# Designs tried in a protein design run: peptides against a protein of PDB entry 7AE7. Part 215

Target 1, 321 residues: chain A of PDB entry 7AE7
Amino acid sequence: KVYKDLREFLEVLEQEGQLIRVKEEVNPEPDIAAAGRAAANLGKNQPAVFFEKIKGYKYSVVTNVHGSWQNHALMLGLDKNTSTKDQFYELNRRWDKFPVPPNVVKREAAPCKENVIDKDINLFEILPLYRINEQDGGFYISKASVVTADPEYPDDFNKLNVGTYRIQVKDRDRVGIQALAMHDIAVQLEKAEAENKPLPIAITIGNNPLVTFMASTPVGYNQNEYEFVGALQDGVPMDIVKSDLYDHLYVPAGSEVVLEGHIIPRVRTVEGPFGEFPGSYSGARLQCEVKIDRITHRTNPIFENLYLGIPWTEIDYLMAL

## One batch from the design tools (peptide; made by RFdiffusion4, then SolubleMPNN)

Design b2_p24_2_s1 (from b2_p24_2, 11 letters changed)
Fold by OpenDDE base, seed 2:
Structure b2_p24_2_s1 (fold): chain B 321 residues (1-321), chain A 24 residues (1-24)
Amino acid sequence: as target 1 above (321 residues)
Amino acid sequence: MDPASVEAARESLRRAQEELAELE
């Protein structure tokens, strides 16, 4: 099975008993993080947790989407009981199908374009933001697929980067992003900053599970993550759509939320601390700042966020393949 | 984290999981 978006995957997770719905209104803190930890304690069958009602927010949260080997099997369109060994063999078999170019769909056909916010941007109206860890220095978007291009070669689709980065919410329309020197985004940012130019960026939230997987998987600088998604879909192309602000940025057509903006050149602001692992906090650092200029989103957008509980965490599963 | 809040969340999830198992 191939998934067009997060919603199709969540439907399968629910059908397979790999998604728990919390129908009661929860507090953003501490209830979301507490429920995530409780789900991790259910043993080997760690389900996704879908929070339908969050106090003070309009929209829902889902967490722990990749939080089990069963969820990984289902992501690959396999039986949920497929062994880790057989999942690995199937992943490698599909990897050899690279490249599988994506389909570029029209704006009108892309669910991520159903709604637009281009004025009075407030991230808190669109995302049910919460502290993932008790000692976090703020609200984090921890499971976004971030799209950037090479500013010297903006039309080179092979240099289009889709990566996962730590993103702290700084203001209504500003986020801090951790661009480490080893990441492709840092190479692209260095080129933009050399000319004192903004780097165009699209931060995509709530994607089909293979986009999130590939955004967390290091690939070559001249390799497009979307072409690997098509390979992992066993040769079925994924659907992408052009961003609204930038002709050279393409986002997953099915994204729940797309934050379009720019990295402000040569600006660094304090970010953190963040609990990357239970009981382990990264210190405060100077990080890049993104101005959000436009939001597109699906009607009733689902905020997919990372579960950071006591082992095994969702990140352990994303990195284990 | 308050131990009572963790236990309440565990019990809520347990109940939700039992409801799912009854629907299968």
Scores: peptide ipSAE 0.017, ipTM 0.501, DockQ to the pose 0.016; fails the geometry check
Fold by OpenDDE base, seed 5:
Structure b2_p24_2_s1 (fold): chain B 321 residues (1-321), chain A 24 residues (1-24)
Amino acid sequence: as target 1 above (321 residues)
Amino acid sequence: MDPASVEAARESLRRAQEELAELE
């Protein structure tokens, strides 16, 4: 089984008994985190948790999408009871199929293009934002696949980076991003900042689960994460679409939300603290700032966010591979 | 199954999850 988007994956999770729907209206805080913890306490077969109604917001949230070995097996299109060993064997077998180039689809065929916001941008109208941890310095977008390119080689598709980075909401149309020196985005940002130019960016939310997996998986600077997604789909190409603002940025065609903008050159603002692990907070740091210039989104977009709860967290399953 | 490739995938996913954990 191959998935085009998050929705097809959530349907399979629900059919397989790996998704819980919370149909009652919840408060963003503390109910989302509390319900996630309650689901985590169900044992090793942790389901995704889908919140249909969130007080003060129009749209839904899903958490813990990757939060079990069963969910991981299903992500690979395997039987949910496939052993961890056999999942690793299959991952390695498929990895050798790299590269599998993606399909570039037309704008009209891309679900992420159903709606456009290009003025009066307010992230709170599109994303049901909440504090994941009680002591977090703000609202975080924690499962975004962030797309950037090399500003010296913008047409080199092999240098297109799709990564996962800590994103704090700073204002209606601004986010802080943690670009660590070891990340490919930091190399690209350094080149842009040397010329005092903005770095183009697309922050994509609610993707095909293999996109989220590969965005989290370090690859070589000259290797494209989308070509690995095709490999992990056993040789089936994924669908990408050109961004609206930038000719050289491509986003997953099925993304629930795409935030297009730029990293402001040579600007640093306070970001954090953030509860990376239960009882462990990273300190506040000076981080980069992104201006959001355009949003595209599916009708009734689902906000996929990470679940940080009691071990085993969703992170532990994403890392345990 | 090359143990080194499995460990590299595990380490990659671990780093991914750490980066995700740093995001949540």
Scores: peptide ipSAE 0.000, ipTM 0.286, DockQ to the pose 0.028; fails the geometry check
Fold by OpenDDE base, seed 1:
Structure b2_p24_2_s1 (fold): chain B 321 residues (1-321), chain A 24 residues (1-24)
Amino acid sequence: as target 1 above (321 residues)
Amino acid sequence: MDPASVEAARESLRRAQEELAELE
């Protein structure tokens, strides 16, 4: 099976008994993190946890979407009981289909374009933000697929990067992003900053699970993650749509939320701490700052965020390949 | 996860929420 969006995947997870739906209103803290820990304690068959109602917020949160080998098998459209070995075999088989170019859909056909916020931007109105770990220095968006391009070659689709980065919310319309030197985004930012120019960015939240998977998988600088998503879909192209602000940035057509903006050149602000692993916090660092200039979102957007609980964490499944 | 395991997980989540609410 191929999934167009997060919602189609969550439906399958629920049908397969790999999703817990929490219908009662929860506090953002500590209930979301506590529920994630409780789900992790269920053993190897960890379900996704869907919070329908969050106190003080309008929209829902889902966590632990990739948090088990069963969920990973289902992501590949396999039986949930497919062995890890057979999952790896199938991944490798499909990987050889690269490149599978995406379909560019019209704006009117893209669910991520259902709603627009272009003034008075407030991330707290659109995302149910919470501290993932008790000692986190703020609210994090930890499972976004971040789209950037080479500012010297903006029309080179092979240099379009879709990556996962740690993002701290700094203000209603500002986020800090951790761009490490080993990330393609850091190369692109260096080029933009050399010219003292903003780097265009689209932060996409709540995607097709294979987009999230590929955004967490290192690829070559001249390789497009969307073309790997098509390969992992066994040769079925994924759907992308042009961003609203930038002609050269394409986002998943089915994204729940798209934050469009720019990295402010030569600005660094304190970011962190963040609990990357249970009991381990990365120190505070100077990181890049993104100004959010436009939001597009689906009606009743689902905030997909990372679960960081007791091993095996969701990260372990995303990086185990 | 079998339906019984899903229900056990829901009940565990509910209990965890109740315990947390009692600590507030």
Scores: peptide ipSAE 0.007, ipTM 0.408, DockQ to the pose 0.020
Fold by OpenDDE base, seed 3:
Structure b2_p24_2_s1 (fold): chain B 321 residues (1-321), chain A 24 residues (1-24)
Amino acid sequence: as target 1 above (321 residues)
Amino acid sequence: MDPASVEAARESLRRAQEELAELE
């Protein structure tokens, strides 16, 4: 089975008993984090947790989407009880199909374009933001697929990068991003900053599960993550659409939310602390700042965010294959 | 974290899991 978007995957998780739906109104703090920890304690078959109603917000949250081996098997379109060994063999078999070029769809055919916000941007109106950990220095977007390109080769699709980075909300229309020197985004940012130019960016939230998986998987600088998604879909191309602000940036057509903007050149602001692991906080650091200039989103967007409660964390499952 | 909030969340999730198991 191939999933076009997060919603198709969540439907399968629910059908397979791998999604818990919380229908009662919850407080964003501490209830989301508490429920995530409770789900992790249910045993080996850790379900996704879908929060339909969050006090003070309009939209829903889903966590722990990749939080079990059963969810990983279903992501690959396998039986939920497929062994980790057999999942690994199937993943490697499909990896050899690279490259599978994506389909570029028209703007009108892309669900991520259903709604547009281009003025008075307020991230708190679109995303049910909460502290993942009680001692976090702010609200984090921890499961975004971030799209950037090489400023010297903007038309080279092979240099288009889709990566996962720690993102702290700084203001209504600003986020801090952790671009470490080992990340492909840091190479691209260095080139832009050398010329004192902004780096175009699209922060995509709530994707088909293989996009999120590939965004967390290291690939070569001249390899496109979308072409690996097509390989992992057993040769079925994924659908992408051009960003609204930038001709050279492409986003998943089915994204729940797309934050389009730019990294401000040569600006660094305080980011953190963040609880990357239970009882372990990364210190505050000077990190890059993104200005959000446009938002596109699906009607009733689902905020997919990372679960960080108890080991095994969702990160451990994303990195274990 | 408030222990009462954690326990309330556990009970809510347990109930939701039981409802799912009854549908299978």
Scores: peptide ipSAE 0.016, ipTM 0.513, DockQ to the pose 0.016; fails the geometry check

Design b2_p24_2_s2 (from b2_p24_2, 12 letters changed)
Fold by OpenDDE base, seed 1:
Structure b2_p24_2_s2 (fold): chain B 321 residues (1-321), chain A 24 residues (1-24)
Amino acid sequence: as target 1 above (321 residues)
Amino acid sequence: MKPESVEYARRSLEEAQRKLAELE
């Protein structure tokens, strides 16, 4: 089974008993994190948690989408009871199918293009933002698949990078991004900053679960994560669409929200702290700042965000595969 | 050098499996 988007995956999770819906209005804090922790405490079969109503916000949040081996099996289109060993075997088998080039769909065919915000951008109107951890220095977007390209080779599709980075919301139209030297985005940013140019960026939220998985999986600088998604879909291409602002950036066609903008060259602002692991906070750092210039989103967008509760965290599963 | 994605995935999965087993 192949999923076009997050919604198709959530439907399967629900059918398989791997999704809990919280229908009552919750407070963003502490209820989202608390409910996530409660779900994690249900044992090995940790469901995703879907919050339909969040006080002060219009849209929904889902957490812990990748938070169990059952969810990972389902992500691969396998039986939820598939052993981790067999999941790994299948993952490796499919990996050998790389590259599977994505399909570029027309703008009109891309669900992520249903709505556009190009002025008076306010992230708080689109994303039900909350502190993931009590001591977080702000609101984080933690499961975004961030799309950037090599500014020297913008037309080289193999250098298109889709990665997961820690993103702190700084303002209604600004986010901080943690681009560590080990990340491909850091290489690309270095090139842009050498010329004192902005780095084009698309921050995509609420994706096909394999996109999120591959964005969290390190690949070669000259390898495209979307081509691995196609491989992991057992040879079925994923659908991508051109970004609105940049001809060289492609985003998942089914993304719930796409934040298009640019990394401001040679600007660093304080980011953090963030509770990356239970009881462990990464310190505040000077990080890059992104200006959001355009948003596209699905109608009633789902904010997929990371659950950072009691081990096993969703990160452990995302990093574990 | 970025570890090859397959090796990363393998190690990550094995570590997750180990941790899961320790919680059992």
Scores: peptide ipSAE 0.006, ipTM 0.365, DockQ to the pose 0.019; fails the geometry check
Fold by OpenDDE base, seed 4:
Structure b2_p24_2_s2 (fold): chain B 321 residues (1-321), chain A 24 residues (1-24)
Amino acid sequence: as target 1 above (321 residues)
Amino acid sequence: MKPESVEYARRSLEEAQRKLAELE
């Protein structure tokens, strides 16, 4: 089984008993985090949690999508009861198929292009934002696949980076991004800032689960994460589409929300704290700031966000590989 | 932006800042 988007995966999770649907209206805080913790306490088979109605917001939230070995097996298109050993074996077998180049689809064929917002941008109208942890310094987008390119080699597809970074919402149209020196985005940003130029960026939310997985998996600077997604799909190419603002940036065709913009050169603002682990917060630091210039989104977009809870976090499954 | 969402965000930020100041 190959998934074109998050929705196809959520359908399979629900069919397999690996998704809890909350139909009643919930408060963003504390109900989302509380329900996530309750789901994690159901044992080793932690389901995703889908919140249909959130007070004060128009759209839905899903969390804990990658939060179990069953969900991980299903992501690979395997039986949900596939052993961890067999999952690793299959992952490694498919990894050797790299590279599998993606299909570039036309704009009209990409679900992420169904709606456009290019003025009066307000992230709170599109994303049901909440504090993931009680002591978080703000609202975080913790499960985005962030697309950037090398500003010296913008047309080199092998240098196109798709990574996962901590993103704090700062304003209606601004986010902070944690670009650590070890991340490919930091290399690209350094090049842009050397010339005092903005770095083009696309922040994609609610993707094919293998895109999210690969965005969280370190690869070489000259390796494209989309080509690994095709490998992990057992040789089936994934679908990508050109961004609206930039000819050299490509986003997953099925993304729920795409935030297009730029990292402001040589600007640093306070970001954090964020509860990476229960009771452990990374301190506030000066981080980069992104201006959002355009949003494209699917009709009734689903905000996929990370679950953080005891004893196992969703990140443990994303990084367990 | 719905006034309620802005106010919620503002309050959440202020609360987080207060908690940080209490830890320092």
Scores: peptide ipSAE 0.007, ipTM 0.354, DockQ to the pose 0.050
Fold by OpenDDE base, seed 5:
Structure b2_p24_2_s2 (fold): chain B 321 residues (1-321), chain A 24 residues (1-24)
Amino acid sequence: as target 1 above (321 residues)
Amino acid sequence: MKPESVEYARRSLEEAQRKLAELE
């Protein structure tokens, strides 16, 4: 099976018993993190957790989408009970199909274009933001697939980068991004900053699970992550659409939310702290800042965010309550 | 360790989960 978007994948997860739906209204903190921890402690079949109602917000959150081997098998369109060995064999077999070029769809055919916000940008109106860890210095977007291009070769599709980066919400229309840790975006940013120019960026949230998987997988600078997604779909192209602000940026057609903007050249602001590991916080550092200029989103967008595994001990107490 | 092992897929998933958890 191939998935066009996150929603098709969530439907399969639910059908396969790999998704827990929380229908009761929850507090953003600490309930989302607590329920995620509780789900992780359910043992061998760590399900995704879908929160339908979040106090103070209009939209839903889903966590732990990639949180198990069963979910990973289903992502590949395999039986949920496929062994990790067989999953790996199939992954390698499909990897050799690279490149599989994506389909460029028309704007009117792309679900991510259903709604547009181009003024009075407020991330808190679109995303149910919460602290993932109690000691986090703010709200993080942790499962975004970030799209950038080479500013010297903007039309070279092979240099289009789709990566996963730590993103802290700084203001209604500002986010901090940890760009320096990833080689491809760092190269592109360096070229832009040399000319004192903004780097165009699209931050995409709630994608086809293979997009999220490939965005977290290092590839060569001259390799396009979308062409690997097509390979991992066993030769079925994924659907992409041109961004609204930039001719050279393409986003997944089925994204729940797309934040279009630019990295401000030669500006660094305080980002963090963030709990990268249970009990280990990366200190506050100066990081790049993104201005959000436009948002496109699906109707009733789902905020896919990361689930941080809490030590087994804390979940056992919350489920015993 | 040869990339062909269940352990590599486990590590890749754990690293993805960890990178995800580092992003969480």
Scores: peptide ipSAE 0.005, ipTM 0.353, DockQ to the pose 0.027; fails the geometry check
Fold by OpenDDE base, seed 2:
Structure b2_p24_2_s2 (fold): chain B 321 residues (1-321), chain A 24 residues (1-24)
Amino acid sequence: as target 1 above (321 residues)
Amino acid sequence: MKPESVEYARRSLEEAQRKLAELE
């Protein structure tokens, strides 16, 4: 089984008993985090949790999508009861198929282009934002696949980077992003800032689960994460589409939400704290700031966000394979 | 965390698990 988008994966999770649907209206805080913790306490077969109705918001949230070995097996199109050993074997077998180039689809064929917001941008109207941890300094987008290019080689597809970064919502149309020196995005940002130029960026939310997996997996600077997604799909190319603002940035065709904008050169603002683990908060730091210039989204977009809880965090499963 | 929210989440999960077990 290969998935075109998050929705196809959620359908399979629900069919396989790996998705809990909460139909009653919940409060963003503390109910989302509380339900995530309750799901984690169900034992080894941790389901995803889908919240259909959130008080004060129009759209839904899903958490813990990658939160179990069963969900990981299903992501690979395997039986949910496939052993971790056999999952690793299959992952390694498919990895050798790299590179599998993606298909570039037309704008009209890409679900992420169904709706456009290009004025009066307000992230709170599109994303049902909440504090993941009780002591978080703000609202975080913790499961985005962030697309950037090398500003010196913008047309080199092999240097197109798709990564996962800590993103704090700063205003209606602004987010902070943590670009550490070890990340490929930091190399690209350094080049842009040397010229005092903005770095083009697309922040994609609610993707094919293998895109999220690869965005969380370190690869070489001259390797494209989309070509690994095709390999992990056992040689089936994934679908990508050109961003609306930039000719050189490509996003997953099936993304629920795409935030297009730029990193403001030589600007740093306070970001954090964020609870990376229960009871453990990283301090506030000066981080980069992104201006959001355009949003595209699917009709009734699903906000996929990371679950952070005991005993296992969702990130532990994303990094374990 | 409000105790009521935790209990609500617990009950919702138990109900979902029961429904899943009935489908197997």
Scores: peptide ipSAE 0.009, ipTM 0.440, DockQ to the pose 0.016; fails the geometry check

